Peptides against a protein of PDB entry 2AKA. Designs and how they scored, part 19

Target 1, 299 residues: chain A of PDB entry 2AKA
Amino acid sequence: MEDLIPLVNRLQDAFSAIGQNADLDLPQIAVVGGQSAGKSSVLENFVGRDFLPRGSGIVTRRPLVLQLVNSTTEYAEFLHCKGKKFTDFEEVRLEIEAETDRVTGTNKGISPVPINLRVYSPHVLNLTLVDLPGMTKVPVGDQPPDIEFQIRDMLMQFVTKENCLILAVSPANSDLANSDALKIAKEVDPQGQRTIGVITKLDLMDEGTDARDVLENKLLPLRRGYIGVVNRSQKDIDGKKDITAALAAERKFFLSHPSYRHLADRMGTPYLQKVLNQQLTNHIRDTLPGLRNKLQSQL

## One batch from the design tools (peptide; made by RFdiffusion4, then SolubleMPNN)

Design b1_p10_4_s2 (from b1_p10_4, 4 letters changed)
Fold by OpenDDE base, seed 1:
Structure b1_p10_4_s2 (fold): chain B 299 residues (1-299), chain A 10 residues (1-10)
Amino acid sequence: as target 1 above (299 residues)
Amino acid sequence: LLKEIDEILS
């Protein structure tokens, strides 16, 4: 089953090339969450590089199909500029920003047209994620007044599909009942069959509180459960703390925390990556026969 | 692509 994720990658690339985007129900994982929930940080932690746009507002403004491919070499490729290999991940970030601006303009609006980015790395498992814009309430700058609903409508194009798994990213330092990610997931997956919960900012919770009940899947049960992660703080990012060191600190956090030590082996970014690889692989296997038949019927 | 899918499913 090693080739299942690469196979879907080829399907994604082919459909993007012919302009068929979210209309086809490809087996995929859509990443959803509120602004500043930590989505970009989770993805960067998988790669071990800083390469995604950052900021206080909406930074992801187009769907980003992020295809991680385990390889002996490290480089990135965009579908929109085939043949160009990026080895400087700052250039990758700049290309994402430039390509986003090329389509959306300068108003910081959004577009449903995906960016397809493939990252080859010895530090990743085969994994494809669709990073989606963060849900927001208040327009900033020249954003349209209905930006909240534009984002929601875009997300719904992905998460309503039966073959779409939902990676719901929620910060622990906010009331889980107010999680934008879990709210939208519950709307389209009321039985919690397609949703994987990621709890970020566990290190930023108020003293005397913890997310143990959430992580143990006791508060808001999901069939696929929850995985807690600890991302770099903005101070760490500004201070050029490398992701490798951050991952070590994350491990230490879970091991040393009285509320989480018993869960430590089922927490953290490396475990999340492994789980997502396995779940995506299995999901592709389960959905591929149906997808095959659908494709055949459309020829 | 269909051929590739069929090969995997076979």
Scores: peptide ipSAE 0.152, ipTM 0.836, DockQ to the pose 0.204
Fold by OpenDDE base, seed 2:
Structure b1_p10_4_s2 (fold): chain B 299 residues (1-299), chain A 10 residues (1-10)
Amino acid sequence: as target 1 above (299 residues)
Amino acid sequence: LLKEIDEILS
């Protein structure tokens, strides 16, 4: 059972190398959300390193297949440069940026061609996520005026697949009813069967307001529920606040908040990572027989 | 890969 995620990773790598058959639907988790919803921060918190592109507007411009692998060592590898081990995660960030620019150019356009990144770490559970471009409405730089629709089209290529789970990342300090993540999830998963809700920026909510009803799965129920997280602020990131310290602060936040204390053991980044590992593993188990049959029929 | 899948499913 522990090898299910690594197995799918090998399938992903193989299909990426030879061109994925349109008839194959790999079990995976696609990460969706509006720009600045906190997607990158969530992923970096899993790794415990700063390694994703940052900035205003669209930072993720190609799908990033992020394969987390529990290991005694810590390093990263890209599928496009096999054999090169990255131990400096700043170099990982630079490689993502360079590889993105190599394909998209300098116009900040998007490409559906994925970047495959594997991170080995003692601090992660086995988990594969597909980070997708943040949904946006306003083009920046030399982006085409229809960039919003291009992004949506790209996302749809992933989230419409039956075996794709959706990690819908929504900020708590914005109207959840207008969540880009939940909107797209509802469109392709109207019964909320494939969607996992992540609520970020809980620490930035106005005093006197809370997301308790959401987190208790009472407001907009998802079969797979919601998990709240607290990411580092931009100030903390700029100040190079340690992620370990941030995780401790996150724990303290939930424990000390009157609306969330009772949920504290089912909140936070570590719990999210655990849940995603379990859900992905179970999802692979459920879908693998069908995938096996499809593969067999193509040989 | 198919063999690996079969091994896991067995």
Scores: peptide ipSAE 0.150, ipTM 0.833, DockQ to the pose 0.200
Fold by OpenDDE base, seed 5:
Structure b1_p10_4_s2 (fold): chain B 299 residues (1-299), chain A 10 residues (1-10)
Amino acid sequence: as target 1 above (299 residues)
Amino acid sequence: LLKEIDEILS
C-alpha cells in the first residue's frame, strides 16, 4: 500500500520530463492558502527542516511538487538536476530560489512550471504535496497589476481537477469565514468532498476566542474534516528553535488548551501527516484504475 | 510505468 505514492511520484516525474504539467489529472494534493497563512511552515514541519524560501509577500512563485519518501537516509533531489544529492537543506532553499528566478526573472513574477523536489528522510511518511503560490491582492515590486488573477489562474489549473485533493490552509487569527483558502475551495468543491482544512496560528487567537467549532467541523463542514496545527513563530524561527521542539510545544498546546484538549489526539502536525498519507494513498487507489485506462489509450 | 500500475492493481 505504501508503494502507491512512490508510483505516482514516478508518474509525476515522467510527465514533467515530457513537458506535461497540469494537463493530466493525477491524484495529488494541492496546498492553497493566502500569503502568510502558514503553508510553508506546515511543509517544513513535515520534513523537520528549514528548506523553503522565506520572506514577506509571495514566497512560492512556482508550483513545488514536494515528494516526501520515507528512507533510512536523509537527502533531497531535484528533478531538474538529477544525480545531485542535497544533504544541506539551506542549499535546497537556495536551489529553489535560483530555479525560480531562472524562469521568472527577478521581478517577483510567477510561473506555472513546477519544481519537482524529492526529500528522503527517516522522519517523514510517504506524502506528495503540490505547494502553490499564496493568494494575494496587492502587487509588490515589479509584479504586474493583475498578479492576483495570475495566481488564481495558476491555482485553478490544479484545484479544478477531479483527482486533486485540496489542502486549504487558513490562519485562525483571521476571519475564517473570509479565508482565501476556504473561498477557493468552496468555489471548486462546493460540497466539500475534496478539501482538507488546516487551521494554523491557533496560538495567536485573541484571548477569549477559539476555533473549536471549526475544528469540530460544525461551522464550515468538510467531508475530510479539519486539523489544527501550531507552527513556530517568526521569533522562534529567528531564534533557531528546532522543529522537534516546536512539535512538542504544539502537542502541549492542544493538551493544555481548554477548548482543544478533547481534540488533541486528532490535532497537530504529526497527525496531519498521517491523515494526508492515508487519504492520498486511498485516493490513489480509487483513481488509479481510471488513470491506467486513460494512459493506455494515449499510448 | 503501465506494467508497474498493473502490478499494483493485480
Scores: peptide ipSAE 0.123, ipTM 0.825, DockQ to the pose 0.202
Fold by OpenDDE base, seed 4:
Structure b1_p10_4_s2 (fold): chain B 299 residues (1-299), chain A 10 residues (1-10)
Amino acid sequence: as target 1 above (299 residues)
Amino acid sequence: LLKEIDEILS
């Protein structure tokens, strides 16, 4: 079975166009994490471009279905404006912001209606992720005081689905026991069958500490394991540090770190992309027969 | 889409 991810992409597009039936559970990976956990940086590192909204507080306010497609060309296309090819990824960022504001207004509210973005690039593996709003406790702007629960409810619409894999993004420089991502994952996936752990900010851990036990899957075991990554610092992002250079620095970090050197070949953004591609492909293979039958029954 | 799925599953 080949081209499984592109096939599911077409299903996603079709269901977005007509309104997905609640009985259909598409195989997908939902990205969850607290605000500032590093989700946006991970996704941008996959593409090798700065294209996601940035800022303090709640940045992602609608689900972003990010479809990465390996191609000889590089451009982005939104489902809501088919035929328009974006080659400037700053314009992609602006379109995400504009489309978000169009639906949510200017009050920094949230909406469960997805934005569908496809990125063609020679630098990506086929991979589809659903980026979800970061979990928060503090309302900003004109957000209602219950915004935390609105976000949680939105996330639950995705992560409770049986065919939804969970990419749980947690920063290493915070107590992992208090990880918003792992807490919500544990709630809906108590046996750790659907959760892939991503540990960010390994370079920002306190001196004398490391996340070796976590990365070796010994502290909070997940069936699908953990992958550590090192993202650009906020200073590097503001300074427009090249993502390619950042990926090289990430590789160097793992190779040179005494606690992670032995894991280096199973760490980093490129390895994460590969693993996610494989995990999603296998997951689609496992779920597609059941999905086929459900689709048949609805025709 | 169903036809495409069937093709993949065949």
Scores: peptide ipSAE 0.146, ipTM 0.832, DockQ to the pose 0.208

Design b1_p10_4_s3 (from b1_p10_4, 5 letters changed)
Fold by OpenDDE base, seed 5:
Structure b1_p10_4_s3 (fold): chain B 299 residues (1-299), chain A 10 residues (1-10)
Amino acid sequence: as target 1 above (299 residues)
Amino acid sequence: LLEEIDAILS
């Protein structure tokens, strides 16, 4: 069986076209985490481009179905504007912002209606992720006072589905016991069967502390384990540090850190991409027969 | 799409 991820991409696009959104139980990976946990940075590192909305507070306000497709060419396409090929990823960012505002308005509200973005690139593995709004506690701007619960309800539409894997993104420089990502994952996946842990900001931990126990799957065990990553700092982003250099620095970080050196080959963004590609492919293979039968029953 | 799925599963 080959091209399983592209097949699911076609299913996602088809169902979106007929108005089926979050209610679909397609095999997919939902990305969850608190505000500023590093979710968007991880996705940008996969693509090797800056293309997601930036800023303080909630930047992702609609689900973003990000379909990465390995190709000899590099460009992006949106489902809502078929035929337009984006080669400037700043234009991709602007389109995401415009399409978000078109539906939500300018009040920083949220919508459960996904944006479907496909990125063709020679620098990616086939991988589809659903980027979800970051969990927050405090409304900002013109957001409704119950924005926290609106976000939670939106996330639950995805993560409660049996065929949904959960990429739980937690920053290492915060108390893991209070991780929004792991909390919601534990609520819907109490045995840790569908959750993949990502630990960001390992480079920002206090001196003398480390996340070794977490990364070795000894603190809060997940069947699918944990992968640590190091994203660009805000200073690096502002300084236009390229992602290639950041990936090299990430590798160096793990290799040179006494607590992580022995794990280095199972850490970092490239390894995360590989693992997610493999896990998603296998997950699709396992769930596709059931999905096929469900589709047949709806005809 | 259903036919495509069947082809892959066969």
Scores: peptide ipSAE 0.110, ipTM 0.813, DockQ to the pose 0.207
Fold by OpenDDE base, seed 2:
Structure b1_p10_4_s3 (fold): chain B 299 residues (1-299), chain A 10 residues (1-10)
Amino acid sequence: as target 1 above (299 residues)
Amino acid sequence: LLEEIDAILS
């Protein structure tokens, strides 16, 4: 069963190479959320490295197929530059930026053409995520005035697929009723069957407030539930605070918080990674027979 | 790839 995710990774790579990805409904997890919702931080916490572009506005401007592979070694590889092993994750960040700019130009526009990045690490579970551009309403720079809808259209290409699970990332310090992530998830998954909720910025909630009802799956129920996480602050990121230390602080946060202590074992980035690995594996198992039949019919 | 899928499903 542990080989199911790597199998799908090979399928993703193969289909990307032949440009057939649009017609295939591969089992995958699409990451959705508003700008600054904390998506990039969650992904970096999985890897334990700083490697994603940072900044204000739209950071992710192309789909990033992030394939995490448990390995005894630590390095990254891009599908667009086969054979080059990246051991410096700053160079990984630079390559993402360069490859993004190569396709989108300098106007900070978006492109639906994925970047495929595989990260080998002893610190990850096998897990593939598709990081999607953050939803926004305000164009910046030379972005077209309809950038909001361009982003939404791009996201819809992924989240409307029946075999696509949705990792909906929402900040706790904002009204969840206005969550871009949960809104789009509800649109394409009205029964909450394919959506996993992630609640970030729990440490930034106003004193006297908490997200307990959400995390207990009582407010906006999802079949796959919610997992709370605490990401590094922007100051910590800029200062390159150790992610291991941040994960320890996250654990301490949940254990010490009166509203979350009882949930602490079902919260945090490590638990999220574990759950996603398990859910993706099971999802692949459930969908693989159908995928097999589809592939066979195309021969 | 199809053979790999079949091997897993068998």
Scores: peptide ipSAE 0.143, ipTM 0.827, DockQ to the pose 0.199
Fold by OpenDDE base, seed 4:
Structure b1_p10_4_s3 (fold): chain B 299 residues (1-299), chain A 10 residues (1-10)
Amino acid sequence: as target 1 above (299 residues)
Amino acid sequence: LLEEIDAILS
């Protein structure tokens, strides 16, 4: 049962080309969270490169199927421009923005049509994530007044699927009971069977407070648990702080924090990557027989 | 693709 993630990648690419039927529920991980929850930073930390659009408001405006593939080489490739190998990740960011604008226009609207991006890297584990637009309540630019609902409807196209795991990204420096990510996850996964919790901004919590209870899965229990991460600050991002250095700082944060030291080996971006790789692999193994039967019935 | 799936499941 090896190479399950690459197999599903090929399925994703094929279905993107011909249009995915509602009856085909591919095993995948959808990334959900409010705006500024830290989703983009988590994904960039996996790759070790800055390559996602940044800014205020809705940054991700199309689903981004991010296929990470462990390789001896480092480059990116888009499904919409096969054969072009991107080695400059700034160009990757620009391509995402251009491809987004091509479909949505300049009004900062959204589209449910995915962008498929594959990243080959020696620094990644095999992992596929679907990055979704951040949930928002306030339209920006020329966005329609109902943009909140458009985003929610788009997210629901993914997270309601039984074979979709949900990576719920929530900032620790906000009331987790009001987390957009956890709310939508609870709505479609009330028993917490498909949801993996990611807690960001642990370093930005008020003095005297911590998210220990959440991380220990005692506050809002999820079967698949919670993993805390520390992303680069906006200042660090603007200053182009090296992601590798940031990951070292993250490790130091957990090891040195009285509330998290005992959890340190089960926290941080590298551990999150490993867990997601394992979770996705196992999930594919569990769902593939059913998917196989569905595919057979459609031939 | 179906053949690939079968190969993995075998």
Scores: peptide ipSAE 0.133, ipTM 0.823, DockQ to the pose 0.212
Fold by OpenDDE base, seed 1:
Structure b1_p10_4_s3 (fold): chain B 299 residues (1-299), chain A 10 residues (1-10)
Amino acid sequence: as target 1 above (299 residues)
Amino acid sequence: LLEEIDAILS
């Protein structure tokens, strides 16, 4: 079973090379959420490195196929520049930005053409995620006026696929009933069979409020449930707070919070990574026979 | 790739 995720990685790379894009219904996890929902922070916390574009507005402007591979070494590789091993994750960030700009230009537009990034690390579980642009409503700068629709259309290309699991990232400090992530998930997964909820910004909720009912899967039930996480604050990021230290603080947050302590062992970034690894592995196993038949029919 | 898939499914 440990070879299932690497197998799908090879499939993703092969289909990317021939321009299949999202046409093939590969077993995968698409990450969706509104702008500033905390998607990038969640992914970086898995790796334990700062390597994704940051800023206000749309930072992810192309799908990022992020392939995490457990390894004794730590480095990154891009499919578009094979043979180059990146050990400086700032250079990884710069390459993502450069490759994004190469295709989209300087107008902060989007492109449906994926970037394939593989990260080898002793600190990760085998896990592949497709990071998608954050949903937005208002164009910024010289973005096209229909940018909201363009983003939604791009997301729909992934999340409408039956073999696509949806990692719906929602901030707790906003009304979850109005979550962009949960809304789009509900549109394509009305029974909540393919959606995993991630609740960020639990530490930023107004005093006297909590997301206990959501995390207990009682408010907006998903078959696959919800996992709460605590990301670094902007102050922490600016202060160069180490992700490892942030993960310790996250654990402390859940353990010490009266509303969440009873859930602490089923919360946090490490638990999320474990769950996603298991979910993806099982999902691949379940879908692989059908995928095999589809591939055979295309030969 | 098909051979790899078949190997896993077998």
Scores: peptide ipSAE 0.140, ipTM 0.827, DockQ to the pose 0.201

Design b1_p10_4_s4 (from b1_p10_4, 5 letters changed)
Fold by OpenDDE base, seed 4:
Structure b1_p10_4_s4 (fold): chain B 299 residues (1-299), chain A 10 residues (1-10)
Amino acid sequence: as target 1 above (299 residues)
Amino acid sequence: LLSEIDAILS
């Protein structure tokens, strides 16, 4: 039962190459959340590099299949230009933007066609995530008036699949009852069996408030629980604050916070990465026999 | 791919 995540990576690549929405429900984790919920920051924190498009409004406009592979070397490779090794992660960002624009044009539209990006790094655990466009209600640029529904429809293509785990990213400094991520997760996973909650922006909560009840899984229970993280502020990002330093600050935040100190060992980006690796591995193990049978029937 | 899956499941 070794190398389950790499195996699924090969399956993902193969199905992507065929261009057919194969009638196969691959075990995967889809990342969902409202715009500015902190999804991109979470992913970048895993890699330890700035490599995702940034900006206001809809930034992710195509699904990004992000395959993290633990390796002694550090480089990125796109499926659409296989063989080209990217060592400059700014170039990775530019390639994502260029490839997105190539398909969507200049109107800031969206496309359901995934970008497949593999990152080899000594700083990552094996982990595959599908980053999805942030949910929004307000069109920007030349986006169509129904962009909200287009995004939702795109997300539904992933999160309605039984073998899709949902990484629901919600900011703590907003009313969690109105979390776009938790709402869509509840819609397709009403029993909270496939959803992993990530609570961002814990450091931005109003004084005298905390998300302890959420993080302790007492407010909106999820079988797979909640993990709090602290991402870099926009100021820190603009100032090119080192992600490693930010992770240390995150650890300090949880350890020093009266409401979260007791949870500190089960919080933060490194713990989240570990949990996701484990959960994805276990999920693949559970679903692989069924997937095998489906593949066999399609030969 | 199927053979790889079988190898892991065995």
Scores: peptide ipSAE 0.125, ipTM 0.822, DockQ to the pose 0.204
Fold by OpenDDE base, seed 2:
Structure b1_p10_4_s4 (fold): chain B 299 residues (1-299), chain A 10 residues (1-10)
Amino acid sequence: as target 1 above (299 residues)
Amino acid sequence: LLSEIDAILS
């Protein structure tokens, strides 16, 4: 079963090399959320390294196919520069920025052309995610006035696919009813069959409020439920707070919070990673026979 | 790739 995700990774690499056929629906998880919802922090917490571009506004401007592979060694590889092993994750960040700029230019525009990044690490489970640009309503810099719709159109290329699971990332310190992630998920998955909810910024909620009803799947029910996480603050990120320490603090947060202690074993980044690995594996198993037949019919 | 898929499905 552990070979299913690597198999799909090879399919993704092959399709990226020859140009993805729109008729093929690969089993995958697309990450969606508003700007500053905490998507990048969740992904970095999986790896245990700072390696994603940071900044204000739209940071992710191309789809990032992040392939995590459990290994005895730790390094990263890009599909666009095969054979180069990155062991310094700051260089990984710089390569993402450079490769993004190479295609989009300097106008902070977006491109639907994916960047394919594989990370080998002893600290990860096998897991592939497609990180997508954060939804926004406000153009910045030289972005076109319709950037909101361009982003939405790009996201729709992924989330409308039947074999695409949706990791909907929403901050707890904002009204969930106004969550960009859940809105787009509801549009393409009205019955909540393909959507996994992630609730970030639980530590930033107003005193006397909590997201218990959401996390218990009682407010906006999803078949695959919700998982709460606590990411590093921007101050912690800027200060290079150790991710291991942050994960320990996250565990402590859930255990010590009166509203969440009973859910603590089903919350947090490590649990999220485990659930995503399991759900993706099962999803691949369920969809692979159909995918095989589609591939055969195109030969 | 197709052969790899078949190997898993068998």
Scores: peptide ipSAE 0.132, ipTM 0.825, DockQ to the pose 0.206
Fold by OpenDDE base, seed 1:
Structure b1_p10_4_s4 (fold): chain B 299 residues (1-299), chain A 10 residues (1-10)
Amino acid sequence: as target 1 above (299 residues)
Amino acid sequence: LLSEIDAILS
C-alpha cells in the first residue's frame, strides 16, 4: 500500500514529460482556496521548510505538483532540472519563482503548465498534492482583467476530474458561506464526496466566535470532514519562527481552547498530513483498476 | 508502468 503514492508519482512525471498534463484523470489531491487562505503555509508546514513563493495577491501562478517522499535524506528535485539536488530550500523557492516567470513572464499572469517538485525528507509522509493558484476577483498590477476567470478555468481542469480529491482551504476568520474553496468544491462535488475541508486562521477569529460547528461537520457537512490548522502569522514568518515551534504552538492552541480541546487529537497539521496520506493511498487503490484499463486502452 | 500497476493489483 505504501508504494501506491510513489507509483502515481511516476505516472505524473511520465505524463508531464509527454505534455499530457491534466488530460489524464489521475488519482490526486488538488488544493484550492482563495488568495491568502493559507494554502502555502499548510504545504510548507508539511515539509517543515520555507520554500514556496510568498507575498500579496497571486503567489502560486502555475500548478505545483508537490510530491512528498519520506526518506532518510532531505533534498528537493525538479522534473525540469533532473539531477540537481536542492538542499537549500531558499533556492527551491527561487527556482519555483524563476520557472514560473520563465513561462508566465513578469506580468503576474498564470499558466496551466505544472511545475513538478519532489521533496525527500525524513519529516514527511508520502503525499502528493497539486497546489493551484489562489482564487481572486480583482486584478492587480499587470494582471489581465479576466484573471479571475483564468484561475477558475485552470482549477476546473483539475477539480472536475472524478478521481481528483479536493482539499478546500478556507480561513475561519471569514464567512464560510462565502468560501471560494467550498463554493468551487460544491459546484463540482455537490454531494461532498471528494472534498476535504481545511480551516485555517482559527487563531484569528473574532473574540467570542469559534468554528466548532464547522469542525464538527455540522454546519456544511462533508463526507470526508474538516480539519482545523493554525499557521504561522506573517509576523512569525518575518521573525523566522521555525515551523517546529509553530506546530507545537498549534497543538497547544487546540488543547487549550475551550471550543476545540475535545477535537484536538483530530486537528492540526500533523493529523492533516496523516489523514491526507491515508486518504490518497486508499483513493489510489480504489481508482487504480480503472486507471489501468484506461491506460491499456490507449496503447 | 503497466507492469508495475499489474504487480500492485496482483
Scores: peptide ipSAE 0.139, ipTM 0.829, DockQ to the pose 0.200
Fold by OpenDDE base, seed 5:
Structure b1_p10_4_s4 (fold): chain B 299 residues (1-299), chain A 10 residues (1-10)
Amino acid sequence: as target 1 above (299 residues)
Amino acid sequence: LLSEIDAILS
């Protein structure tokens, strides 16, 4: 069962190597959300390492195909530098930044050309995600004035595909009605069939408010539901609070919160990993016959 | 790759 995700990983790598066809619709999960919605933190929590670019504004400027593979060893590999095993995840961060700059330049522009990163770890479930640039409204620095639309167009290349699941990341401390993630998801998935909701920053909500209705799938129903998570604060990140401790704190948060205690077993990063692994596996199983036929027809 | 897919689908 778990071999399905590695199979798709091989397909992704092969298609990237020969030039991906625009019509290719691989089963995958695209991660979408506004800037600072917590997307990168969620991904880092899966790996248990700090390895993604940080900063204000747009940090992800190319699609990052993140392939997590459960293994007895821990290291990372990039498709663009075969044979090099990264064991220092700070070097992984630097490589992402360097490879991004190589294509986009230093103007903080974006490129639709993916970076393919595979992480082997005993701490992960098999899972592949495509991290996409955060949606923004205001150009900064040397960004082109139409950066918002460039990002949108890039996201649409992924999320419009029928075999693409959408991980919509929304912060709880912002008006959900204005969630960039849910807006784009609703646009391309109006019935909520392909969208998994992630609610971040639950710990930053105003006193007396909670996201219970959202998490219980009562406000904006998604077939695949919502999962709440608690990421490290910027202070925690700067203070180098380890992710293991953060995950423990997350568990404690849900267990101790009056509004979320009853949901605690269906919340948090570990549960999210499990759900995504299962959802992706099942999705691959369902779509693989069609993909097989498509590939055969191209021979 | 097709062989691998076929093996899984069988």
Scores: peptide ipSAE 0.106, ipTM 0.816, DockQ to the pose 0.200

